# Peptides against a protein of PDB entry 5LHZ, part 38

Target 1, 78 residues: chain A of PDB entry 5LHZ
Amino acid sequence: QLLKSVFVKNVGWATQLTSGAVWVQFNDGSQLVVQAGVSSISYTSPNGQTTRYGENEKLPDYIKQKLQCLSSILLMFS

## One batch from the design tools (peptide; made by RFdiffusion4, then SolubleMPNN)

Design b2_p10_6_s3 (from b2_p10_6, 4 letters changed)
Fold by OpenDDE base, seed 4:
Structure b2_p10_6_s3 (fold): chain B 78 residues (1-78), chain A 10 residues (1-10)
Amino acid sequence: as target 1 above (78 residues)
Amino acid sequence: SDKDLIESVK
């Protein structure tokens, strides 16, 4: 269930879920789901393929770049 | 590390 959605300029849309997770829909069609207290993240590519990464798994650089946006996004939910 | 990055954004 969705709680709040905000538009993020040059990024896309970010939505806080009732689970506590943040769901980011990027302009390039990719998506990230990140939740505090959960060691894994979920990435969906523009073609719809979803991959879950654990805390000890190596992340692709393009995902790391998207994660850098989250600090700013989280301020909109504070 | 990737772990540190994930933790830093949560």
Scores: peptide ipSAE 0.175, ipTM 0.763, DockQ to the pose 0.641; fails the geometry check
Fold by OpenDDE base, seed 2:
Order: C-alpha cells, then sequence, then structure tokens
Structure b2_p10_6_s3 (fold): chain B 78 residues (1-78), chain A 10 residues (1-10)
C-alpha cells in the first residue's frame, strides 16, 4: 500500500510504502525497492525482469548509479 | 538513516 509519492526531477517518482520501503520508478522504466533494516534490494529492469541483490553481492554499475539518488530522495520524505 | 547505510554498502 502507498503512503506518499513525490516527483524527482530527472529521476522519476519515489513512493513510500506502508511496509517502510521506498519504491522508485525511474524514467527509463526500471524500478528499485529499498527498505531500511533489510540488507537486500530489489531491481526491476525495463523489460520486467526482477533481481534481488544481497548485501554481499556485487551490484552492476547502473544500479549503483540509481542508488546514488537515494540519499536525496529520502530527504524528500523527511 | 539505515537506508543511507544500505546505499553506502552497495
Amino acid sequence: as target 1 above (78 residues)
Amino acid sequence: SDKDLIESVK
């Protein structure tokens, strides 16, 4: 369930979920779900394939780049 | 925040 959605210029939309997770829908059609207290992240590519990455797994650079937006996005919910 | 930590660990 959704709590709050905010528009992020040149990024996409970010939504707080009632679960505590943040769901980012990027302009390129990809999606990212991150939650505090959970070591893994969920990434969905534009083609709809979803991959879950644990804290000890190497992330592709393009996902790291998307994660770099999180700090700024989280401030929008504070 | 914990979410910030998650970002930094990745």
Scores: peptide ipSAE 0.131, ipTM 0.722, DockQ to the pose 0.191
Fold by OpenDDE base, seed 1:
Structure b2_p10_6_s3 (fold): chain B 78 residues (1-78), chain A 10 residues (1-10)
Amino acid sequence: as target 1 above (78 residues)
Amino acid sequence: SDKDLIESVK
């Protein structure tokens, strides 16, 4: 369930979920779901393939770059 | 916190 959605310039849309997760829908069609206290993140590629990564796994650089956007997004929800 | 999670995955 959704709490709040905000438009993020040059990124896409970010939504805070009732679960506490943040769901980002990027302009390139990819998606990222991140939740504090959960040891994994979920990435969905533009073709719809979803991959879940553990906290200690090596992440592809393109995913790390998307995670870098989250800091600014979190400020929007503060 | 959310920030802690972000730092952990960088």
Scores: peptide ipSAE 0.129, ipTM 0.728, DockQ to the pose 0.186
Fold by OpenDDE base, seed 3:
Structure b2_p10_6_s3 (fold): chain B 78 residues (1-78), chain A 10 residues (1-10)
Amino acid sequence: as target 1 above (78 residues)
Amino acid sequence: SDKDLIESVK
């Protein structure tokens, strides 16, 4: 379930989920789900392919770049 | 936050 959605300029939409996760829908059509206390992340590419990444595996740079948006997003939810 | 930690540890 969804709690709150905010528009993030030049990024897309970010939504807090009742699970505690943050769901980001990027302008390029990709999606990212990150949850506090959960070491893995879920990334969906623009073509719809979803991949879950664990805490100890190497992340593609393009995903790292999207993760770097989280600090700003969290401020929007404060 | 824990979310920030996730971001930083990846």
Scores: peptide ipSAE 0.134, ipTM 0.725, DockQ to the pose 0.191

Design b2_p10_6_s4 (from b2_p10_6, 3 letters changed)
Fold by OpenDDE base, seed 1:
Structure b2_p10_6_s4 (fold): chain B 78 residues (1-78), chain A 10 residues (1-10)
Amino acid sequence: as target 1 above (78 residues)
Amino acid sequence: SDKELIESVK
């Protein structure tokens, strides 16, 4: 279930879930889900393919960029 | 690091 959703200009929507996860729906059609206490992140590409990345895996640059964007959003509201 | 980046959003 959704707890809070925030519109981010030129990025998309960021939603905090009751589970503790943060769900970002980017304008490019991709999605990112991060969850406190979970050792992996979930990325869904615009074509609907979902990939999970562990903490010790090398991330694609486009994933890093999206995580950095999310980091900035969360910092903004802290 | 990538790990630190992931942790920064949790």
Scores: peptide ipSAE 0.444, ipTM 0.869, DockQ to the pose 0.907
Fold by OpenDDE base, seed 3:
Structure b2_p10_6_s4 (fold): chain B 78 residues (1-78), chain A 10 residues (1-10)
Amino acid sequence: as target 1 above (78 residues)
Amino acid sequence: SDKELIESVK
């Protein structure tokens, strides 16, 4: 269930879920789901393939870029 | 670190 959605120009939509997760839908068709208390993140590529990444594994650069983008968004709303 | 980056958005 959705709590709040924020439109981010040239990025996409960021949504808070009742589960505590943050769901980002990027303009390029990819998606990112991050949740406190969960040791992994979920990334869905534009082709619909979903992959989970753990905290201790190497992240692809494009994932890091999207996480940094999300970090910046959250920072500006604080 | 990658872990730090992940934690920064959670």
Scores: peptide ipSAE 0.450, ipTM 0.871, DockQ to the pose 0.953
Fold by OpenDDE base, seed 5:
Structure b2_p10_6_s4 (fold): chain B 78 residues (1-78), chain A 10 residues (1-10)
Amino acid sequence: as target 1 above (78 residues)
Amino acid sequence: SDKELIESVK
């Protein structure tokens, strides 16, 4: 279930789920799901492929960019 | 690090 959704100009939508996860839907059609207490993140590419990345894995640059974007978004609400 | 980046959003 959705708890709160926030529109982010030139980025997309960021949604807090009742599970505690944060779900970002980017304008390019990709998605990120992150959650405290979970040692991995979920990325869905525009073609619909979902990949989980662990904390010890090397991330693709485009994933790092989106995580940095998410970090900036969350900072605005802290 | 990538780990720190992930943790920054959780």
Scores: peptide ipSAE 0.454, ipTM 0.873, DockQ to the pose 0.937
Fold by OpenDDE base, seed 2:
Structure b2_p10_6_s4 (fold): chain B 78 residues (1-78), chain A 10 residues (1-10)
Amino acid sequence: as target 1 above (78 residues)
Amino acid sequence: SDKELIESVK
């Protein structure tokens, strides 16, 4: 269930879920789900493939870029 | 680090 959604120009939408997760829908069709207390993140590519990355795994650069973008967005609201 | 980056968004 959705709690609150924020539109981010040239990025997409960021949504807080009632579960505590943050769900980002990027303009390129990819998606990112992160949640406190969970040691992994979920990334869905535009083709619909979902991959979970743990804290000790090497992240692809394009995912780092999206996480950095999300980090910047969240800082704006803190 | 990648770990720190992940934690920064949770």
Scores: peptide ipSAE 0.448, ipTM 0.871, DockQ to the pose 0.963

Design b2_p10_7_s1 (from b2_p10_7, 4 letters changed)
Fold by OpenDDE base, seed 5:
Structure b2_p10_7_s1 (fold): chain B 78 residues (1-78), chain A 10 residues (1-10)
Amino acid sequence: as target 1 above (78 residues)
Amino acid sequence: SKLDKFINAK
């Protein structure tokens, strides 16, 4: 269930879920789901393929770039 | 936090 959704300029939409997770829908059609205290993140590519990555796992650069903007996004819900 | 690790170290 959704708590709050905000538009993020040049990024997309970010939604805070009642679970505590943050769901980001990027302009390129990809998605990230992240949550504090969880040891993995969920990435969905534009073609709809979803992959979970662990905290010690090497990430593709395109995912690293998306994670870099999450700190600013999370401030929108604080 | 674990989220911080993803945000800041990945």
Scores: peptide ipSAE 0.324, ipTM 0.823, DockQ to the pose 0.415
Fold by OpenDDE base, seed 3:
Structure b2_p10_7_s1 (fold): chain B 78 residues (1-78), chain A 10 residues (1-10)
Amino acid sequence: as target 1 above (78 residues)
Amino acid sequence: SKLDKFINAK
């Protein structure tokens, strides 16, 4: 369930879920779900494959890049 | 926070 959705220029859409998670739908068709207090993130590639990454794992560069803009997104919800 | 760890991942 959705609480609030915001359009993020040159990124996509970011939505706060009732669970407390933030769901980012990127323009390239990928998706990222993150939540404070959870030790993993969920990434869905444009082909629909979903992978969970732990906080101690080495992340692919394309995911690191998406996480870099997440800081600004989270500020919109704080 | 745990989320900060992901945001600052290198």
Scores: peptide ipSAE 0.325, ipTM 0.821, DockQ to the pose 0.531
Fold by OpenDDE base, seed 1:
Structure b2_p10_7_s1 (fold): chain B 78 residues (1-78), chain A 10 residues (1-10)
Amino acid sequence: as target 1 above (78 residues)
Amino acid sequence: SKLDKFINAK
C-alpha cells in the first residue's frame, strides 16, 4: 500500500509504502526500494531485471549515484 | 540505521 508520493525534480517519483520502505522510480526507468532496518536494497534496471544487494556489498557506481539522492528524499517525508 | 549505511557509506 502507498502512503505518500512526491515528485523529485531531475530524479523521478518517490513513494513511501506502508511497510516503511521508500520506492523510487527514476526518470531513466530504473527503480530502487530501500527501508531502514533492512539489510538489503532492491534495484530494478530499466529492462526490468531486479537485483538485491546487502549492506556491506560492493555496489555498481550507477546505483551509488542513485542512493546519494535518498537523503534529500527522506527529508521530504519528514 | 541500516538505511544510513546505504546512503552514507555507498
Scores: peptide ipSAE 0.323, ipTM 0.822, DockQ to the pose 0.416
Fold by OpenDDE base, seed 2:
Structure b2_p10_7_s1 (fold): chain B 78 residues (1-78), chain A 10 residues (1-10)
Amino acid sequence: as target 1 above (78 residues)
Amino acid sequence: SKLDKFINAK
C-alpha cells in the first residue's frame, strides 16, 4: 500500500510504501524500488524488464545516475 | 545502512 507520494522536479514521482520501501517512477518510464536494510534494489526498465541488483554488484551507469537522486528523495520522507 | 551503500557507493 501507498503512504505518501511526492513530485520530484525533473525526476518523476516518489512514493513511500507501507513496507518501508521507496518506489520511484521516473519520467523515462523506468522504476526503482529501494528499502533500507535490504541488500538489493529493484530496477524496472521502460520496456518492463525488472532486474534486482545486490549491494556488491557492478551497476550500469544509468542506474547509478538514478540512485544519485535518492538521497534527496529520502529526506522528503524522513 | 545497506541503502546508503547503494546511494553513496554506487
Scores: peptide ipSAE 0.322, ipTM 0.822, DockQ to the pose 0.420

Design b2_p10_7_s2 (from b2_p10_7, 3 letters changed)
Fold by OpenDDE base, seed 4:
Structure b2_p10_7_s2 (fold): chain B 78 residues (1-78), chain A 10 residues (1-10)
Amino acid sequence: as target 1 above (78 residues)
Amino acid sequence: SKLDKFINAT
């Protein structure tokens, strides 16, 4: 269930879920679902393929780059 | 963890 959505310039939209997770819908059509304290993330590519990554797995650079904006996004929900 | 590092990166 969705709680709150905010527009993030040059990124897309970020939505806080009732679970505490944050769902980011990027301008390129990709998506991330992340939650503090959870050891995995969910990435959906623009073609709709979803992959779940654990905390010790190697992440593609494009995902790492998207994760770098999370601190700023999370601040919007604090 | 690797994930925490990126989540907390300002």
Scores: peptide ipSAE 0.128, ipTM 0.742, DockQ to the pose 0.226
Fold by OpenDDE base, seed 1:
Structure b2_p10_7_s2 (fold): chain B 78 residues (1-78), chain A 10 residues (1-10)
Amino acid sequence: as target 1 above (78 residues)
Amino acid sequence: SKLDKFINAT
């Protein structure tokens, strides 16, 4: 379930879930679900394919780039 | 962790 959604310029929409996770819906149609303290992230590509990555896995650069904007998003929910 | 670095780096 959803708690709060915020518009993030040049990124998309970010939603805080009741689970504590943050769901980001990017302008390119991709999605990330992340949560601090959880050992994995979920990435959904624009074509709908979902991949789960562990905390120590090598991430594609395009996912790393998306993760780097999360710190500022998390500040919006603090 | 690597994940924490990306999530928390400001």
Scores: peptide ipSAE 0.128, ipTM 0.740, DockQ to the pose 0.220
Fold by OpenDDE base, seed 5:
Structure b2_p10_7_s2 (fold): chain B 78 residues (1-78), chain A 10 residues (1-10)
Amino acid sequence: as target 1 above (78 residues)
Amino acid sequence: SKLDKFINAT
């Protein structure tokens, strides 16, 4: 279930879920689902493929870049 | 953690 959605300039939309996770829908059609304190993230590519990454895995650069903007996004829900 | 680095990097 959804709690709140906010528009993020030059990024896309971010939605806080009742689970505590944040769902980011990026302008390029990709998606991230993340939650502080959880050891994995969910990434969906523009073609619809979903991959779950653990905290010790090597991440593609494009995913690292998306994660880097999460702190500012999460601040919008604090 | 590695994820915390990205999520909490303010």
Scores: peptide ipSAE 0.130, ipTM 0.741, DockQ to the pose 0.217
Fold by OpenDDE base, seed 2:
Structure b2_p10_7_s2 (fold): chain B 78 residues (1-78), chain A 10 residues (1-10)
Amino acid sequence: as target 1 above (78 residues)
Amino acid sequence: SKLDKFINAT
């Protein structure tokens, strides 16, 4: 269930879920689901494939780039 | 953790 959605310029849309997670829908059609205190993230590529990454796994650079703006996005929901 | 760097850097 959705709580609040915000538009993020040059990124996409970020939505706070009732679960506490943040769902980011990027302009390229990819998606991220992240939550503070959870040791994994969920990434969905534009082709619809979903991959879950743990905290100790090597992340692809394109995912790291998307995560770089996450801290700023999370502040919008604080 | 590396993941926390991105998620909890608020």
Scores: peptide ipSAE 0.126, ipTM 0.743, DockQ to the pose 0.178

Design b2_p10_7_s3 (from b2_p10_7, 5 letters changed)
Fold by OpenDDE base, seed 1:
Structure b2_p10_7_s3 (fold): chain B 78 residues (1-78), chain A 10 residues (1-10)
Amino acid sequence: as target 1 above (78 residues)
Amino acid sequence: SKLDRFINAK
């Protein structure tokens, strides 16, 4: 299920899944799962609550900040 | 990429 994991300094770990999704485990204990072709993202808070956000949904600022890191992370997987 | 556009649109 896991293809490749990379350590991202001051962020956490990013893992490319066989599904094509990218799973980011942040240092604060939160997680993001994103995948091209899927119109939603999955965010798991440090307390374990998971929420899916659609493409037109307003995102909390803390999630927006994490998404900003994703562009750089995705470059690591080309 | 399409994913990049999705992310950037947020």
Scores: peptide ipSAE 0.264, ipTM 0.813, DockQ to the pose 0.395
Fold by OpenDDE base, seed 4:
Structure b2_p10_7_s3 (fold): chain B 78 residues (1-78), chain A 10 residues (1-10)
Amino acid sequence: as target 1 above (78 residues)
Amino acid sequence: SKLDRFINAK
């Protein structure tokens, strides 16, 4: 279930789920799902491929860039 | 962790 969605300029939409996860739908068609207390993240590419990354795995630069904006987004839901 | 540094809530 969705709690609330906010429009993030030049990024896309961020949605807080009732599970506690935050779901970001980026303008390029990719998606990230992150959740506090969970040591992995879920990335879905524009072509629909989903990959989970653990906390100690090497992340592609494009994912690192997207994660950098999440700190500000998460603050909006706190 | 790496993720903690990026999202601050992990």
Scores: peptide ipSAE 0.250, ipTM 0.800, DockQ to the pose 0.223
Fold by OpenDDE base, seed 3:
Parts: C-alpha cells; sequence; structure tokens
Structure b2_p10_7_s3 (fold): chain B 78 residues (1-78), chain A 10 residues (1-10)
C-alpha cells in the first residue's frame, strides 16, 4: 500500500510504502526498494529481473549511481 | 538516518 508519492525531475517517482519501505521507479525502467532497519536493498532491472544485495556486497556501478540519487530522495522523506 | 548511512556505505 502507498502512503506518499513524489515526482523527482529527471529521475522518476519515489513512493513511501505503508511497510516503511521507499520504492523508486526510475525513468529507465529500473526500480529500487529500500527500508530502514533492513540490511539489504532490492534492485529490479529494466528487463524485470529482481536482485537483492546485502550491506557487504559489492554493487555494480549502475546501481551505485542510483543509490546516489536515492540518498538525496531519502533526505526529502526524513 | 540509519538508512542514509547504509546507502552511503555502498
Amino acid sequence: as target 1 above (78 residues)
Amino acid sequence: SKLDRFINAK
């Protein structure tokens, strides 16, 4: 269930879920789901493949770039 | 926040 959705220019949409998670739908068709207190993040590629990454895992550069955007988005929700 | 620190640590 959705709590609040905000449009992020040149990025996409960021939605706060009732679960406490933040769901970002990027313009390139990829998605990120993150939640405080959870030691992993969920990334969905444009082709629909979903992968979870733990806090100690090395991330692909394209995901790191998304996380940089997410840091700014999370500040807006804080 | 805790989540922000997690993201920045990646």
Scores: peptide ipSAE 0.270, ipTM 0.814, DockQ to the pose 0.369
Fold by OpenDDE base, seed 5:
Structure b2_p10_7_s3 (fold): chain B 78 residues (1-78), chain A 10 residues (1-10)
Amino acid sequence: as target 1 above (78 residues)
Amino acid sequence: SKLDRFINAK
């Protein structure tokens, strides 16, 4: 279930789920799901491939950049 | 927030 969705200019949509996860749908067609207390993140590329990355895994730079965008989004709610 | 700290730790 969705709690709230916010539009983020030049990024896409960010949605908080009832699970506590945050789901970002980027304008480039990719998606990111993150949640505190979960040791992994879920990234879906524009071609629809979904990959889960654990805390001990090296993240591609493009995913790190998207996480930074998400951090900025969350800061708007502080 | 806890979520922010989690994300920044990735």
Scores: peptide ipSAE 0.258, ipTM 0.805, DockQ to the pose 0.264

Design b2_p10_8_s1 (from b2_p10_8, 3 letters changed)
Fold by OpenDDE base, seed 3:
Structure b2_p10_8_s1 (fold): chain B 78 residues (1-78), chain A 10 residues (1-10)
Amino acid sequence: as target 1 above (78 residues)
Amino acid sequence: SLISEIRSLL
């Protein structure tokens, strides 16, 4: 379930979920779901393929770059 | 690590 959605310029839409996760829908059609305290992230590519990454896995650079948007996003939810 | 990255951002 959704709590709050905000438009993030040059990024996409970010939504707080009732689970505590943050769901980002990027302009390129990809999606990312992250949650503090959870040892994994969910990434959906523009073609719809979803991959879950664990805490000890090496993340692709493009996912790291998307994660870097979270700091700014979280400020928008404050 | 992924956990470290999440902690730093969230």
Scores: peptide ipSAE 0.097, ipTM 0.704, DockQ to the pose 0.414
Fold by OpenDDE base, seed 4:
Structure b2_p10_8_s1 (fold): chain B 78 residues (1-78), chain A 10 residues (1-10)
Amino acid sequence: as target 1 above (78 residues)
Amino acid sequence: SLISEIRSLL
C-alpha cells in the first residue's frame, strides 16, 4: 500500500510504502525498493527483470549510484 | 557493501 509519492527532479518518482519501504521509479525505467532495517534491496531493470540483493552481495556500480540518491529523497518524507 | 550504502542514506 502506498502512503506518499513525490516527484524528484532528474531522478523520477519516490513513494513511501506502508511497510516503511521507499520505492523509487527512475527516469531510465528502472526501480529500486529499499527499507531501513532490512538487509536486502530489490532492483528492477528497465526490461522488468527483478533482482534482490542481500547485505553481503556485491552491488553493481549503477545500483550503488542510485542508492546515493536516497539520502536526498528521504528528506522529502521527513 | 549493501550495509555501507544503507547506512549512508539513513
Scores: peptide ipSAE 0.101, ipTM 0.703, DockQ to the pose 0.358
Fold by OpenDDE base, seed 5:
Parts: sequence; structure tokens; C-alpha cells
Structure b2_p10_8_s1 (fold): chain B 78 residues (1-78), chain A 10 residues (1-10)
Amino acid sequence: as target 1 above (78 residues)
Amino acid sequence: SLISEIRSLL
């Protein structure tokens, strides 16, 4: 279930889930799901492929950039 | 790590 969603200009939508996770839907069609206390992130590419990354894995640059955006978004939630 | 930095913000 969804708790709240916020529109982020030039980025997309960010939604807090009842699970405690944050779900970001980017304008390019990609998605990220992250949650405090979980050592992995879920990335869905625009073509619908979902990949889970652990914290010790090397992330593609495009995902690193989206995580930077997420940091800024999360500051808006608090 | 980058993931741990994100987690600290949630």
C-alpha cells in the first residue's frame, strides 16, 4: 500500500510505501526501490527488466546518478 | 557505501 506520493519536478514521482520502502518512478521510465535496513536496492529499467543490487556490487553510472537524485528527494520527505 | 548513505536518509 501507498502512504504518500510527491511530485518531483524534472525527476518524476516518489512514493513512500507502508513497508517502509521508497519507490521512485523516474521520467525516463525507470524505477528505484530502496528501504532503510535493507542492504540492497531494486532497479527497473525502462524496458521493464528488474535487477537487485547489493551494497558491495559495482553500480552502473546511470544508477549512481539516480541514487544521487534519490538522496535529494529523501531530504524533501523529512 | 552509496547504499548505506541512502539508507541513513530513510
Scores: peptide ipSAE 0.109, ipTM 0.710, DockQ to the pose 0.772
Fold by OpenDDE base, seed 1:
Structure b2_p10_8_s1 (fold): chain B 78 residues (1-78), chain A 10 residues (1-10)
Amino acid sequence: as target 1 above (78 residues)
Amino acid sequence: SLISEIRSLL
């Protein structure tokens, strides 16, 4: 279930889920789900392929960039 | 890790 959604200019939409996760739907059609206390992140590409990354895995640069953007998004939920 | 950093912010 959804708790709150916010529009983020030049990024997309970010939604706080009842699970405690944050779900970002980017303008490029990709999606990212992160959650405190969970050791993995979920990335969905624009074509719908979903990949789960563990906490010690090397991430593709494009995902790192999206995570950097997420830092600023989280301030909107504070 | 970057994931850990993000998790600490949530």
Scores: peptide ipSAE 0.110, ipTM 0.711, DockQ to the pose 0.738

Design b2_p10_8_s2 (from b2_p10_8, 3 letters changed)
Fold by OpenDDE base, seed 5:
Structure b2_p10_8_s2 (fold): chain B 78 residues (1-78), chain A 10 residues (1-10)
Amino acid sequence: as target 1 above (78 residues)
Amino acid sequence: SLIEEIRKLL
């Protein structure tokens, strides 16, 4: 379930879920779901493929870059 | 780790 969605210029849309997770829909068609206290993140590529990354995995740089955007996005929910 | 990486970015 959705709590609140905010538009982020040059990024996309960010939605806070009732679970506590943040769901980001990027302009490039990719998606990212991150939740504090959860040891994994979910990334969906523009082609629709979803991958879960665990805490011991090395993340691709393009995902790290999207996580950097998340830091600014989370300020909008604080 | 992923958690540490997120902490650094946030």
Scores: peptide ipSAE 0.084, ipTM 0.665, DockQ to the pose 0.299
Fold by OpenDDE base, seed 3:
Structure b2_p10_8_s2 (fold): chain B 78 residues (1-78), chain A 10 residues (1-10)
Amino acid sequence: as target 1 above (78 residues)
Amino acid sequence: SLIEEIRKLL
């Protein structure tokens, strides 16, 4: 369930979920779901493949780049 | 958590 959606220029849409998660829908068609207190993130590629990454595993560079964008988004929500 | 680590960098 959605709480609040924010348009982020040159990035996409960021939505706070009632679950406490933040769901980012990027312009390139990928998606990222993160939640405070959860040690993993969910990434969905543009082709629709979803992968969950734990805090102790190496992330692909393209995901790291999106996490950098996410930090700015989280700052907006703070 | 991973997301909390990200928040710490802000």
Scores: peptide ipSAE 0.075, ipTM 0.650, DockQ to the pose 0.322
Fold by OpenDDE base, seed 1:
Structure b2_p10_8_s2 (fold): chain B 78 residues (1-78), chain A 10 residues (1-10)
Amino acid sequence: as target 1 above (78 residues)
Amino acid sequence: SLIEEIRKLL
């Protein structure tokens, strides 16, 4: 279930889920799901491929970039 | 966790 959705200019939509996760739907068609207390993140590429990354796993640069803007998104939910 | 580390940067 959805709790709150926020439009983020030049990024996309960010939604706080009842699970505590934050679901970001980026303008490029990709998606990212992150949640405090969970040691992994879920990334869905524009082609629909979903990959789950662990806490010690090397992340592609494009994922890192999305995580950087995620910090600003998380601030909006703080 | 990874997300916790990100939150620490806020």
Scores: peptide ipSAE 0.079, ipTM 0.650, DockQ to the pose 0.335
Fold by OpenDDE base, seed 4:
Formats: sequence, C-alpha cells, structure tokens
Structure b2_p10_8_s2 (fold): chain B 78 residues (1-78), chain A 10 residues (1-10)
Amino acid sequence: as target 1 above (78 residues)
Amino acid sequence: SLIEEIRKLL
C-alpha cells in the first residue's frame, strides 16, 4: 500500500510504501524497489522486465547510478 | 556488494 509520494526533479517519482520499502519510478520508465533490512532489490526495466538482485550479486552500473539517487530521496521522507 | 550499496543509502 502507498504511504507517501514525492516528485523528484530530473529523476521521477518516489513512493514510500507501508511495508517500509521505497519505490522509485524513473523518468526513463524503469523502476526500483528497495527496503531497509531486506538483502535484495527489485529493478524493472522500461520494457517491463523485472530482476531481483541478491546481496552478493554484482549490480550493473546503471542500477548503481539509480541507487545513488536514493540517499537524497530518502531525506524527503524523513 | 549489494549490502554495501544499501548501507550507503539507508
């Protein structure tokens, strides 16, 4: 369930879920779901393909770049 | 690692 959504300039929309997860919908059509305490992340590409990455997996650079936006985004929910 | 990336963010 959705809790709070904020518009992020040059990024997209970020939504905090009641589960504690943060769901980012990027302008390029991709999506990212992360949650504190969970050792995996979910990435959905613009074509709709969803991939779950575990704690020991190598992340593609484009995902790492998107993750780095989250620090600033999370401040908007605190 | 993913854990390290998450720790940087959260």
Scores: peptide ipSAE 0.096, ipTM 0.669, DockQ to the pose 0.375

Design b2_p10_8_s3 (from b2_p10_8, 4 letters changed)
Fold by OpenDDE base, seed 1:
Structure b2_p10_8_s3 (fold): chain B 78 residues (1-78), chain A 10 residues (1-10)
Amino acid sequence: as target 1 above (78 residues)
Amino acid sequence: SIISEIRSLL
């Protein structure tokens, strides 16, 4: 279930889920899910391919950029 | 890591 969705200019939509996850739907069609209590993140590319990344593995630069964006969003929620 | 940092903000 959804708790709250916010529009983020030049980014897309960010949604808090009852699961404790934050779901970002980016304008480029990609998606990012980060969840409390889960050590990995989920990235879905515009073509629908989903990849999970752990805390200590090397991340593609485009993922890092989206995570930095998410960080900014979370700070706004605080 | 960046993932850990973000998780700490949730």
Scores: peptide ipSAE 0.520, ipTM 0.895, DockQ to the pose 0.748
Fold by OpenDDE base, seed 5:
Structure b2_p10_8_s3 (fold): chain B 78 residues (1-78), chain A 10 residues (1-10)
Amino acid sequence: as target 1 above (78 residues)
Amino acid sequence: SIISEIRSLL
């Protein structure tokens, strides 16, 4: 279930879920899901492949960039 | 880590 969705100019949509997760749908077709209490994040590429990344993993630069974008979005939610 | 930083904002 969705709590709220916000449109983010030049980024996409960000949605808070009743599960406590935040779901970002980027304009390039990729997606990120993050959740408090879960040590990994979920990234779905534009081709539909989903990968989970843990806190101690080396992340691809494109993932880091999207996470930085997500940080800014989360500050908007508070 | 960047992931832990994100999680702290939730």
Scores: peptide ipSAE 0.517, ipTM 0.894, DockQ to the pose 0.828
Fold by OpenDDE base, seed 4:
Structure b2_p10_8_s3 (fold): chain B 78 residues (1-78), chain A 10 residues (1-10)
Amino acid sequence: as target 1 above (78 residues)
Amino acid sequence: SIISEIRSLL
């Protein structure tokens, strides 16, 4: 269930879920889901493939870039 | 890690 969605220029949409997760839908068709209390993140590529990454895994650079974007979004809500 | 840092902001 969705709580609130925010449009982010040149990024896409960021949504807070009732679960506590934050769901980002990027303009390139990819998606990120991050949640407090869950040690992994979920990335969905534009082709619909979903991959989970743990905290100690080496992340692809494009994932890191999107996470940095998410960080900026979250700081706006602080 | 970057994931831990992001999670701490939630």
Scores: peptide ipSAE 0.523, ipTM 0.896, DockQ to the pose 0.852
Fold by OpenDDE base, seed 3:
Structure b2_p10_8_s3 (fold): chain B 78 residues (1-78), chain A 10 residues (1-10)
Amino acid sequence: as target 1 above (78 residues)
Amino acid sequence: SIISEIRSLL
Protein backbone atom coordinates (compact mmCIF):
# COMPACT_ATOMS: atom_id res chain seq x y z
CA GLN B 1 0.00 0.00 0.00
CA LEU B 2 1.04 3.56 -0.73
CA LEU B 3 1.36 6.23 1.94
CA LYS B 4 2.67 9.20 0.06
CA SER B 5 3.92 9.91 -3.45
CA VAL B 6 5.89 12.90 -4.59
CA PHE B 7 6.88 14.00 -8.05
CA VAL B 8 10.56 14.74 -8.41
CA LYS B 9 11.47 16.88 -11.38
CA ASN B 10 13.84 15.23 -13.82
CA VAL B 11 13.83 12.07 -11.72
CA GLY B 12 10.39 10.53 -11.49
CA TRP B 13 8.12 9.55 -8.63
CA ALA B 14 9.05 8.63 -5.10
CA THR B 15 6.59 6.77 -2.91
CA GLN B 16 6.59 5.79 0.73
CA LEU B 17 5.04 2.38 1.25
CA THR B 18 3.25 1.09 4.32
CA SER B 19 5.96 -1.57 4.51
CA GLY B 20 8.47 1.13 5.40
CA ALA B 21 10.06 1.00 1.98
CA VAL B 22 10.67 3.88 -0.37
CA TRP B 23 9.95 3.14 -4.00
CA VAL B 24 11.37 5.32 -6.74
CA GLN B 25 10.10 5.07 -10.28
CA PHE B 26 12.65 6.77 -12.49
CA ASN B 27 11.87 8.47 -15.76
CA ASP B 28 14.06 6.00 -17.60
CA GLY B 29 11.73 3.21 -16.57
CA SER B 30 13.94 1.80 -13.85
CA GLN B 31 12.86 1.38 -10.25
CA LEU B 32 14.57 1.33 -6.89
CA VAL B 33 13.25 0.05 -3.58
CA VAL B 34 14.99 0.66 -0.28
CA GLN B 35 13.67 -0.37 3.10
CA ALA B 36 14.79 0.18 6.64
CA GLY B 37 15.84 -3.00 8.35
CA VAL B 38 16.67 -4.70 5.09
CA SER B 39 20.34 -4.91 4.21
CA SER B 40 19.76 -5.00 0.47
CA ILE B 41 18.19 -2.81 -2.17
CA SER B 42 16.06 -3.84 -5.10
CA TYR B 43 16.72 -2.43 -8.53
CA THR B 44 14.53 -3.06 -11.55
CA SER B 45 15.99 -2.17 -14.90
CA PRO B 46 13.92 -0.65 -17.70
CA ASN B 47 13.60 -4.08 -19.26
CA GLY B 48 11.99 -5.39 -16.11
CA GLN B 49 14.87 -7.37 -14.69
CA THR B 50 15.07 -7.11 -10.91
CA THR B 51 18.31 -7.46 -8.99
CA ARG B 52 19.01 -7.21 -5.29
CA TYR B 53 22.25 -5.64 -4.09
CA GLY B 54 23.76 -6.14 -0.68
CA GLU B 55 25.66 -3.71 1.50
CA ASN B 56 29.09 -5.16 0.88
CA GLU B 57 29.09 -5.79 -2.83
CA LYS B 58 30.38 -3.65 -5.64
CA LEU B 59 27.60 -1.59 -7.15
CA PRO B 60 27.40 -0.53 -10.78
CA ASP B 61 27.94 3.18 -11.27
CA TYR B 62 24.43 3.70 -12.56
CA ILE B 63 23.08 2.20 -9.34
CA LYS B 64 25.29 4.46 -7.25
CA GLN B 65 24.01 7.45 -9.16
CA LYS B 66 20.41 6.52 -8.52
CA LEU B 67 21.15 5.90 -4.85
CA GLN B 68 22.69 9.33 -4.56
CA CYS B 69 19.55 10.73 -6.11
CA LEU B 70 17.50 8.76 -3.62
CA SER B 71 19.53 10.24 -0.77
CA SER B 72 18.45 13.69 -1.84
CA ILE B 73 14.86 12.57 -2.08
CA LEU B 74 14.91 11.10 1.41
CA LEU B 75 16.18 14.37 2.81
CA MET B 76 13.21 16.07 1.20
CA PHE B 77 10.89 13.65 2.96
CA SER B 78 12.25 14.68 6.34
CA SER A 1 28.33 1.47 2.64
CA ILE A 2 26.11 3.69 0.54
CA ILE A 3 23.24 1.28 1.14
CA SER A 4 23.65 1.43 4.91
CA GLU A 5 23.86 5.19 4.76
CA ILE A 6 20.62 5.38 2.84
CA ARG A 7 18.95 2.93 5.20
CA SER A 8 19.85 5.21 8.08
CA LEU A 9 17.87 7.98 6.42
CA LEU A 10 14.68 5.92 6.42
Scores: peptide ipSAE 0.517, ipTM 0.895, DockQ to the pose 0.839

